Peptides against a protein of PDB entry 3EFO. Designs and how they scored, part 136

Target 1, 262 residues: chain A of PDB entry 3EFO
Amino acid sequence: SQLADLYKSCETDALINFFAKSAFKAVLHQPLKVIREILVNQTAHMLACYRKNCASPSAASQLILPDSMKVLPVYMNCLLKNCVLLSRPEISTDERAYQRQLVMTMGVADSQLFFYPQLLPIHTLDVKSTMLPAAVRCSESRLSEEGIFLLANGLHMFLWLGVSSPPELIQGIFNVPSFAHINTDMTLLPEVGNPYSQQLRMIMGIIQQKRPYSMKLTIVKQREQPEMVFRQFLVEDKGLYGGSSYVDFLCCVHKEICQLLN

## One batch from the design tools (peptide; made by RFdiffusion4, then SolubleMPNN)

Design b2_p16_6_s1 (from b2_p16_6, 7 letters changed)
Fold by OpenDDE base, seed 4:
Structure b2_p16_6_s1 (fold): chain B 262 residues (1-262), chain A 16 residues (1-16)
Amino acid sequence: as target 1 above (262 residues)
Amino acid sequence: MDELIEEIDRIASSLP
């Protein structure tokens, strides 16, 4: 069917770009609560239409997502939890305005990365490899106290260090003997000159390469106060300020779809 | 991303 073909051609990255820009434009003249509701409704309607008209017969209550849109709820949840759409006193007006303006100018690739960051396990680097480590899910569950992770969303870059990060890696990256000696006020990694340091710098360079903005580096130690900022970028998890996990959002969308199809 | 998709499939299939 024509509809089936349409859904097959849809890509989540394009959709989220559209929804983001639409929502962020609406921020200027509509209440945030209304905007969020509209986004959820639009998502549910789109998926309900697919379920009704395109999906194979299944249990009435079964959540069925088009292949091309399976991760749409994840990205939509990320959008809904973005500071631009949140009326929280903890978020400055300037920051909200800044991010709004940035996203309004983002292409599809940029917004995709922005809403769902890359989280790379740096502690697994092979200094002899030219390949980037495989990204892990943006969730706290994927972090390790023994690990070092690089997170990038096109605007920010975080180097997160577990409390039990290997001293040899700490030495390799920062040229200090231990986790405790790392200065988190640094915005640049030192040029230590060893293979590990060079590889990390290369990776950071690759991540930065095709991004329109220079990403500010923030070094984050696990269990220190600034880690809370980092955790906000673990977008699959429940948000710091009450945002849902992606799983919870899936359930929410499912319920709304069911309601629409009743 | 593949893992995420697989998980979503599992979740979707398990939802009441």
Scores: peptide ipSAE 0.514, ipTM 0.930, DockQ to the pose 0.823
Fold by OpenDDE base, seed 3:
Order: C-alpha cells, then sequence, then structure tokens
Structure b2_p16_6_s1 (fold): chain B 262 residues (1-262), chain A 16 residues (1-16)
C-alpha cells in the first residue's frame, strides 16, 4: 500500500533529526513535560498507524515495527533523556541552551551521532589494521573491567579505562606503568610514539573528521567519580536522573500503541 | 545496530 511504502522510506536518523529539532524549538514556548508527552504520543501514533494499516496479520497486541524504524524507539528515548528536555540538575541553563542551539543546526548524520554515540573497543585494536574497530552498543553491559573504550558523540570524546585494563596498553597510551598512574586531568594523550598510540590517535582523528566541532577528550577511570558523567552517554541504559532504559521505553511505547488500537 | 535490531525483535515478540 501507499502507506506501507511511506513507512519503508522513513529512516530513523532523519526522523530523530526532525523530532529533535521540533522538540527543541518547542522548548521556548511549551513546558518540558508537555513536550515529552507529545514526543511519546507521536511515536506511539506513528507505530500504531503502521500496526493497524501496514503490518502483517499477527496477535492484536503484538509490537510490530517497520524495518526502517525498529531503532526509532531507542533514539526517541535518547532524545527524551537529553538534558535539554529532561533538565538534569547537574547541567547548567547555559549548557542546555548551548546544546539546544547546536542540535537546531545539526544535519542528519550529526544528530544521529549526538543522540546515539559511537562506542569503540580500543583494547581490541590491531596495530597492523587500518580499519576502525566495530562499534559496540552504548550500554554498560558492553564495557569490561579489562577493556578500554572510546566514546564520541560529535561534541565530547571519552576514553574509558577499566580498572583491570592491560598494563601494556596503559603504558602504550599514557606511558605510565599502571592504571593508578593515569592522570585523568589531561585533555590530550601524550605523544608516546609507539604503533598502538599512533593508531589510537589515527582513530581519534578519523572520528573527529567531518565533525563541525572539536571534541574535547575526557579520560575516565572506572569506579572514579567522573565515570558517572560518562555513564550518561551509555544511552541504552537507565538514566541516572530519571531516564528509562530503551527496553523500558519499548514497553511504554507498546502500551501506548495498545491503548490507541483498543 | 544489527545486534540491537535483533534484540528489539526478540523483545517485541515477547511483549504481551
Amino acid sequence: as target 1 above (262 residues)
Amino acid sequence: MDELIEEIDRIASSLP
């Protein structure tokens, strides 16, 4: 059907860009609670319409998502948990205003990365390979105490280090003998000069490429206080300050869809 | 994203 074709053409990255800009524009004249409710309702309505008119026959209450929009709820949840809409107390009004303005100017690729960061397992790097490591899901479940991960969202870059990160990698990156010796106050990696360090720098460079803003590097040690800030970028997980996990949000959306179809 | 999509499919199929 014509409607089915429409849904087939709807890409999540374009949709999230649209919803983000729409919501952030509304911040100036609507209460945040209302904006969040509108976003949830819009999501539910779109998916309910698909379920009703486009989906194959199935159980009446089953959640059915079009292929191109399967991850839309994930991104929508990320949007809902954004500091601009959630108004987290640790974020200043100026920072919220700044992020709002930035998103208003973002293209599809920029907003996609902003709302769902790239998380790379740096500890798996092959110094002989020119390929970037495959990104892992933005969840704590994908981190390991033995791992080192690079997270980037177009505005911020984090290097997360597990408490049991390999000493050889720590030395390779920071030129220090152990995890305890890493200085987290630095915003630049030292010029160690070994192949691993060079490759990491290359990867960071590639990530920085085609991004309109220079991402400041923050080094994060597992179990230290600044890790709490880093964890907020693990967008699939439950938020520290009121945001739900993507799974919980899926359940929420499903319930709303059922209500609309009953 | 493939893994995430697969997980979403699993979740969707298990929801009441």
Scores: peptide ipSAE 0.518, ipTM 0.931, DockQ to the pose 0.787; fails the geometry check
Fold by OpenDDE base, seed 5:
Structure b2_p16_6_s1 (fold): chain B 262 residues (1-262), chain A 16 residues (1-16)
Amino acid sequence: as target 1 above (262 residues)
Amino acid sequence: MDELIEEIDRIASSLP
């Protein structure tokens, strides 16, 4: 059907770009609460329409998502948890304005990365391989105290270090003997010159490629205060300011769809 | 991302 074809042509990355820009434009004229409600309703209505008219016959209450839109709820939840749409006093007006303007100018690829960052396990690097490490889920559950992870969202780059990170890797990256010796005030990695350091720098360079902004590097130690900022980018998890996990949001969307169809 | 999609499929199928 024509409707089925329409859904097949819809891609999550394009949709989230559209919804983000629409919502951020609406911020100037509508209350944040209303905007959030509209986004949830639009998501539910769109998916309800698919369930009703395009999906294969199944249990009436089952959540059915188009193949090309399976991760839409995840991205939508990320959008809803963005500081621009939050009414929290901890978030400054300037920060909201800044991020709003940035997103308004983002292309599809930019907004995709912005709302769902890349999280790379650096501690698993093979210095003899030219292949980039596979990204892991943006969740605290994928971090380990023994691991080192690089997170990038097109605007910021974080190097997160577990408290039990291998001393060999710490020395390779920072040329210091232990975790305690790492200076987190650094905005650039030292040019140590060993293969591991070179490989990491190469990866960072690749990530920086084709991005419109130079990403600022922040070194983050586990269990230190600045880690809280880093955790905000673990977008699958519950937000620090009352945002839901992606699972919670899926449940919410499911309930809304059921209400629309029953 | 593939893992996430698989998990979403599992969650979706388990929702009442």
Scores: peptide ipSAE 0.503, ipTM 0.927, DockQ to the pose 0.793
Fold by OpenDDE base, seed 1:
Structure b2_p16_6_s1 (fold): chain B 262 residues (1-262), chain A 16 residues (1-16)
Amino acid sequence: as target 1 above (262 residues)
Amino acid sequence: MDELIEEIDRIASSLP
């Protein structure tokens, strides 16, 4: 059907860009609570329409998502948890205004990365490979105390180090003997010059060159206070300010779809 | 992303 074809042609990255800009524009003339409700409602309506008109017969209560929109709830949840749409006193007006303005000018690729960051396992780098390591899910469950991870969202770049990260890699990256010796105040990696360091720098360069804004590097040690900021970019997880995990949001959307169809 | 999609499928199929 024409409707089925429409859903097949939908791209989540384009949709989230649209919804983000629409919502961030609405911030100027509507309460945040209303905007969030509208976003959830729109998501549910789109998916309910698919379920009703396009999905194959199945259990009435089953959540069915079109292939092109399966990750839409994930991105939508990320949008809902963005500081621009949160009514929290902990978030400054300037920060909200800044991010709102940035997103309003973002292209599809930029907003996609912004709402769902790349999280790369740096400890698995193959110095002989020219390819970027495969990104892992943006969740704490994918971190390891023995690992080193690079996170980038187009605006910020974090290098996260587990408390048990390999001393060899620490030496390779920072030219220091141990985790304890890493200076987290630095915003640039030292020029160590070994293949691993060079590979990491190359990766960082590739990530940076694809983005319109210069990403400031933040070194984060596991279990130190700044890690809390880093963890907010693990967008699949529950947010600090009460934002749901993506799983919880899926449940929420499912319930609303059921309400629309029953 | 493929893993995430697969997980979503699993979750979706198990929701009440």
Scores: peptide ipSAE 0.501, ipTM 0.927, DockQ to the pose 0.810

Design b2_p16_6_s2 (from b2_p16_6, 7 letters changed)
Fold by OpenDDE base, seed 5:
Structure b2_p16_6_s2 (fold): chain B 262 residues (1-262), chain A 16 residues (1-16)
Amino acid sequence: as target 1 above (262 residues)
Amino acid sequence: MDELIEEIDKIASSLP
């Protein structure tokens, strides 16, 4: 059907860009609560329509997502948890305005990375490999106290270090003997000159290469106060300000779809 | 992302 073809052509990255810009434009003339409700309703209606008209026959209560839109709920949840759409006193008006303006200018690729960051396990780097390490899920469950991770969302770059990260890697990256000696006020990695340091710098360069803005580097130690900021970018998890996990949101969307179809 | 998709499939199939 024509409708089925339409859904096949709709990619999540394009949809999230559209929804983000639409929502952020609406902030100027609609209450945040209404905007959030509209986004949830639009998501549910879109998926309900697919379930009704395009999906193969199945249990009426079964959640069925188009292949091209399987991760849409994840991205939509990220959008809903964005500071622009939150009515929290902890978030300044200036920060909301800033992020709103940034997203309004983002292309599809930019917004995709912005709402779902790239999280790379740096501690697993093979210095002999020219390939980037495979990204892991943006969740705290994928972090380890023994690990070192690089997170990038097109605007910010974080280097997260576990409390038990290997001293040899710390030495390789920072040229200091231990975790305690790492200076988190640094905005640039030192040029240590060893293969590991060089490879990390190369990776960072590759990540930066196609981004319109120069990403600031923030070094984050596990269990220190700045880690709270870092954790906000673990977008699959529950948000700091009461946002749901992606799983919770999936359940929410499922319920809404069922209500629409039953 | 592939892992996430697989997990979503599992979740979707298990929802009441």
Scores: peptide ipSAE 0.468, ipTM 0.919, DockQ to the pose 0.790
Fold by OpenDDE base, seed 1:
Structure b2_p16_6_s2 (fold): chain B 262 residues (1-262), chain A 16 residues (1-16)
Amino acid sequence: as target 1 above (262 residues)
Amino acid sequence: MDELIEEIDKIASSLP
């Protein structure tokens, strides 16, 4: 059917770009609560329409998502948890205004990365490989106390270090003997010159070259205060200010779809 | 992303 073809042609990255810009524009003339409700409603309506008109026969209560939109709820939840759409006093007006303006000018690729960051396990780097390490899920569950991870969302770059990060890697990256000696105030990695350092710098360079903005590097030690900021970018998890996990949001969307269809 | 999709499929199939 033509409707089925429409859903097949829909791309989540394009949709989230559209919804983000639409919502961020609406912030100027509508209450945040209303905007969030509209976004959830639109998501549910699109998926309900698919379930009703395009999905194969199945249990009426089952959540069925088109292939092209399976991760749409994840991205939508990320959008809903963005500071621009949150009415929290902890978030400065300037920060909201800044991010709003940035997203309004983002292309599809930029907004995709912005709402769902890339999280790379740096501790698994093969210095002889030309391939980037495979990204892991943006969740705390994917972090390891023994690991080192690079997170990038197009605006910020974080190098997260577990408390039990290998000393040899720490020395390779920072030229210091241990985790305790790492200076988290630095915004640039030192020029150590070993293969591992060079590989890491190459990866960072590749990530940066694909983005229109220079990403500030923040060094984050596990269990230190700045880690709280880092964890906010683990978008699959529950947000600091009450935002749902992606699983919780899926449940919410499912309930609303059922309500629409019954 | 493929892993996430697979997980979503599992979650979706298990929802009441």
Scores: peptide ipSAE 0.465, ipTM 0.919, DockQ to the pose 0.820; fails the geometry check
Fold by OpenDDE base, seed 3:
Structure b2_p16_6_s2 (fold): chain B 262 residues (1-262), chain A 16 residues (1-16)
Amino acid sequence: as target 1 above (262 residues)
Amino acid sequence: MDELIEEIDKIASSLP
């Protein structure tokens, strides 16, 4: 059917770009609550239409997503939890305005990264390899106290350090003897010069490459106050100041779809 | 993303 073909052509990254720009434009003239409701309704209606007109016969109450939109609910949840649409006290009005304007100019690739960051396990680096470590899912469940992770969303870069991160890696990156000695006020990594440091810097360079804006680096220690900010970028998880986990959002969307189809 | 998709499929199939 024509509708089936349409859904096959609708990629999540393009959709989230569209929804984000639409929502962020609406912020100027509509209450945030209304905008969020519209986004949820649009998501539900879109998926309900697919279920009704395109999906193969199945249980009436079953959640069925088109292949190209499997992760749309995840991204939509990220959008709904964004500081532009969900005001957070840790973000200034100016920052929200800035982010809004940035997203309005973002291409599909930029917005994709912005709403779902890249999270890399830096502690797994092989200094003999030229390959980047595989990204892990943006969830606290993927972090480890023994690990070091780099998170980037095109605007910000975070280096997260577990409380039990290897001292040798800490020394390699920061040239200090232990976790306690790391200065989190720095916005640049020191020029240590060892292979591990060089590789990390290379990775950071690759991540920065092709991004229109220079990402500010923030060093984050596990269990310190600034980690709260970092955790907000773990977009699959429930937010501290509101916003559901992606699983909870899926349930929410499913309920809305059922209501539309009943 | 592949893992996430698989998990979503699992969740979707388990929702009432």
Scores: peptide ipSAE 0.485, ipTM 0.923, DockQ to the pose 0.752
Fold by OpenDDE base, seed 4:
Structure b2_p16_6_s2 (fold): chain B 262 residues (1-262), chain A 16 residues (1-16)
Amino acid sequence: as target 1 above (262 residues)
Amino acid sequence: MDELIEEIDKIASSLP
């Protein structure tokens, strides 16, 4: 059917870009609560339509997502948890306004990265390889106390260090003997000059070169207060201020779809 | 991303 073909042609990254810009435009004229509700409803309606008209027969209560939109709920949840759509006093109006303006000008690739950051296990770097390490899921469950991770979303770059990060890596990156000696106030990595440092800098450079905006680097130590900011970018997890995990959101969407189909 | 998709499939199939 024409409808089935439409869903097959849909790309989640394009959809999230559209929804984000639509929502962020509406922020100026509509209450945030209403905007969030609209986004959820739109998501549910799209998926309900697919379930009703395009999906193969199955159990009525089963959640069925088109292949092209399987990750849409994940990204939608990320959008819903974005500071622009949150009415939280902890987030400055300036930051909200800034991000809103940025997203309004983002292309599809940029917005995709913005809403679902790239999280790279830096501690696994092979200094002899020019390849980027494979990104891991944006969840706390994927972090390791022994690990070092680089998170980038096109706007911010975080270097997260576990409390048990290997001293040799700490030395390699920061030229200090231990985790405790790392100064988190720095916004630039020192030019240590060893292969590991060079590799990390190269990776950071590659990430930066692909983005239209200069990303500020924030060094984050596990279990320090600034880590809370970092955790906000672990978008699969529950939000710090009431946002749902992607799993919870899937359940929510499922319920909404069922309601629409009844 | 593939892992995420697989997980979503599992979740979707397990939802009541």
Scores: peptide ipSAE 0.480, ipTM 0.923, DockQ to the pose 0.826; fails the geometry check

Design b2_p16_6_s3 (from b2_p16_6, 7 letters changed)
Fold by OpenDDE base, seed 5:
Structure b2_p16_6_s3 (fold): chain B 262 residues (1-262), chain A 16 residues (1-16)
Amino acid sequence: as target 1 above (262 residues)
Amino acid sequence: MEELIKEIDEIASNLP
């Protein structure tokens, strides 16, 4: 059917770009509460329509997502949790304005990365391999006290170090003997020159490639205060300011769809 | 992302 073809052509990355720009434009003329409600309603209506008209027969209450939009709820939740759409006093007007303007100029690839960052387990790097490590889920559950992770969203780059990260890797990256000796005020990695350091720098270079902005590097130690900023980019989890996890949002969307179809 | 999709499928099938 024509409707089925439409859904096949709609991909999550394009949709989130559209919804983000639409919402961020609306911020100038509509209350944030209304904008958030509209986004949820639009998501629910879109998926309800698919469930009703395009999905294979199944239980009426079952959540069914088009293949090309499986992760749409995840991205939509990320959008809803963005500072531009939050009514929290802790978020400055300047920060909202800044991020709003950034997103308004983003292409599909840019917004995709912005709303769902890459999180790379660099402690698993094979210095002899030319392949990048596979990205893991953007959740605290995927972090390890023994691990080192690189997070990038096109604007920011974080190097997160677990409290029990391997001293060998710390030495390789920072040329210091232990976790405690790492200076988190650094915005650039030292040029140590060993294979591991070179590999990490190469990865960072690849990530930076084709990005319109130079990503600032922030070194983050686990359990230190600045880690809170890093946690905001673990977008699958509950937000620091009361935002839902992606699972919670899925449940919310499902409930809304059921209400629409009943 | 592939893992996430798989998890979403699992969650979706188990939602009331």
Scores: peptide ipSAE 0.518, ipTM 0.931, DockQ to the pose 0.756; fails the geometry check
Fold by OpenDDE base, seed 3:
Structure b2_p16_6_s3 (fold): chain B 262 residues (1-262), chain A 16 residues (1-16)
Amino acid sequence: as target 1 above (262 residues)
Amino acid sequence: MEELIKEIDEIASNLP
């Protein structure tokens, strides 16, 4: 059907860009609560329409998502949890305004990365390979106390270090003997010059490439206070300030769809 | 994303 074809053409990255810009534009004229409600409703209505008109026969209450929109709820949840749409006093007006303006100018690729960051397990790097490590899910469950991870969302770059990170890697990256010796006030990695350091720098360079803004590097140690900021970028997880996990959001969307169809 | 999609499919199929 024509409608089915439409859904096939609707890619999540384009949709999230649209919804983000629409919502962020509305911030100037509508209460944040209303905007969030609208986003949820729009998501539910869109998916309900698909379920009703395009989906193959299945259980009446089953959640059915178009292939091109499988991860849409994840991104929508990320959008809903964004500081621009949160009514939290902890978020400064300036920060809200700044991020709002940035997103309003983002292309599809930029907004995709912004709302769902890249999380790379750099502890698995092969110094002889030119390939980037495969990104892992943006969840705490994918972190390892023995691992080192690089997170980037186009605006910020974090190097997360597990408490049990290999000393040899720590020395390779920071030229210090142990985790405890790492200075988290650093905004630049030292030029150690070994193959691993060079490889990491290369990866960081690739990530930075073609991004409109220079990402500031933040070094994060596991179990230190600044890690809480880092965890906010693990977008699949439950938010620190009351935001739901993507799973919880899926359940929420499912419930709304059922209400619309019943 | 592929893993995430698979997980979503699993979750979706088990939702009441």
Scores: peptide ipSAE 0.534, ipTM 0.935, DockQ to the pose 0.774; fails the geometry check
Fold by OpenDDE base, seed 1:
Order: C-alpha cells, then sequence, then structure tokens
Structure b2_p16_6_s3 (fold): chain B 262 residues (1-262), chain A 16 residues (1-16)
C-alpha cells in the first residue's frame, strides 16, 4: 500500500531532525510540558497508525515497529531529555538558547550525532589498522574501569578514563606514569609521538573534520566530579533530571499506542 | 546500532 511504502521510505534521522526543529521552534510560543506531550503523542500516533494499517497480524500486546523506525523511540527520548525541553533551574537560559539555535541549523547528519553520540572504545585500538573502532552503545553499562572511551556528539568531545585504565595506554596518550598524574584541565592531548598517540589523534581528527563545529576536548576521570557531566551524554540511560531510559520510554510509548488502538 | 535494534526487538516482543 501507499501507506506502507511511506513508512518504508521514512528515515529516523530525518524524522528526529524534523521533530527537533519543530519542537525547538515551538518553545517560543508553547509551554515545555505541552511540547513534550505533543512529541510523545506524535510518536505514538505514527506507530499506532503503522500497527493498525501496515503491520502483519500479531499479538495485540506486542509493540510493533517498522524497520525504518526501530530506533525512533530512542532518538525521541533523547530529544525529550534535551536541556532545551527541560524546565530545570539547573540549566541556564543561555545554554538553552544556545543549543536551540544550534539544532535549528543542523542538518540530518548533525542532529543524528548530536542526539545519539559516538562512543568509541579507545583502549581497543589497533595501531596497525586505519579503521575506526566500532562504536558501543551510549550507556554506562558499556563502560569499563579498565577502559578508555572517546565520546563525541558534534559539539563536545570527551575522553573518559577508567580508574583502572592500562598504565601503558596512559603513558602512551599523556606521557605520564599513572591515572593519578593525568591533568584533566588540559583541552589538548600532548603530542607524544608513539603509534598509539598518533592513531588516537588521527581518530579525533577524522571525527572533527566531519563536523561543522570545533569540538572542545574534555578529559574525564572516572569517579571524579566532572564525570557526572559526561554521563549525561550516555543517552540510553536515565537522565539526571528525571529523564527516562530508552527502555522506560519504549514502555511509555507502548502504553500510549495501546490506548490509541483500544 | 544493530545491537540496539536487536535489543529493541526483544524488548518490544516482551512488553506487557
Amino acid sequence: as target 1 above (262 residues)
Amino acid sequence: MEELIKEIDEIASNLP
């Protein structure tokens, strides 16, 4: 059917770009709670329509998502948890305004990365390979105390160090003997010159070159205070300010779909 | 992303 074809042609990255810009425009004339409700309703309505008109017969209690929108709820939840749509006093008006303006000008690729960052396991780098390491899920559960991870969302770049990061990697990256010696106030990695350092710098360069904005590097040590800021970019997890995990949001969407169809 | 999709499928299939 034409409707089925429409859903097949939909791309989540384009949808989230549209929804984000629509919502951020609406911030100027509608209450935030209303905007959030509209976003949830729109998500549920789109998926309910698919379930009703396009999906193969299945159990009524089952959540059915079209292939093109499998991760739409994930991205939508990220949008809902964005500071622009949160009425929290902890977030400055300037920060909201800044991010709103940025997103309003983002292309599809930019907004995709912005709402779901890349999280790369740097500790697994093969210095003989020119390929980027495979990104892991943006969740605390994917971090390791023995690991080193690079996170980038197009605006910010974080290098996260586990408390048990390999000393040889620390030496290779920072030219210091241990985790305790790492200076987290630095915004640039030293040019140590070894293959591992060079590859890391290359990776960072590749990530940066694909983005329109210069990303400031923040070095984060596990269990230090700045890690809390870093964790906000682990978008699959529950947010600091009451934002749901993506799983919780899936449940929420499912319930609303059921209400629409019953 | 493939892993995430797989997980979503699993979750979706088991929602109450």
Scores: peptide ipSAE 0.532, ipTM 0.934, DockQ to the pose 0.815
Fold by OpenDDE base, seed 4:
Structure b2_p16_6_s3 (fold): chain B 262 residues (1-262), chain A 16 residues (1-16)
Amino acid sequence: as target 1 above (262 residues)
Amino acid sequence: MEELIKEIDEIASNLP
């Protein structure tokens, strides 16, 4: 059917770009609560339509997602938890306005990365390899106290260090003997000159490549106060200020779909 | 992303 073909042609990255820009435009003249409700409603309606008209026969209570939109709820949840759509005093008006403006000009690739960051386990780097490490899920569950992770969303870059990160890696990156000696006020990595340092710098360069904005680097130590900012980018998890996990959001969407179809 | 999709499939299949 034409409808089935339409869903097959839909791409989540394009949809989230559209929804984001639509929502962020609406911020100027609609209450944030209403905007969020509209987004959820639109998501549910799209998926309900698919379930009703395109999905194979299945249990009525089963959540059925088209292949092209399986990760849409994840991205939508990320959008809903974005500071632009939140009325939180902890988020400055300037930051909200800034992000709104940036997203309004983002292409599909940019917004995709923005809403779902890359999280790279750089502690697993092979200095003899030119390949980037495989990104892990943006969740705290994927972090390790023994690990070092690089997170990037096109605007910000974080180097997260576990409290038990290997001293040899710390030495390699920062030229200091231990975790405690790392200065988190720095915005640039030192040019240590060893293979590991060079590889990390290369990776950072690759991540920065083709991005329209220069990403500010923030060094984050686990269990220090600034880590809270970093955790906001672990978008699969519950938000710091009441945002849902992606799983919770899936449940929410499912319930709404069921309501629409009843 | 493949892992995420797999997990979503699993979750979706087990939702009440």
Scores: peptide ipSAE 0.537, ipTM 0.935, DockQ to the pose 0.794

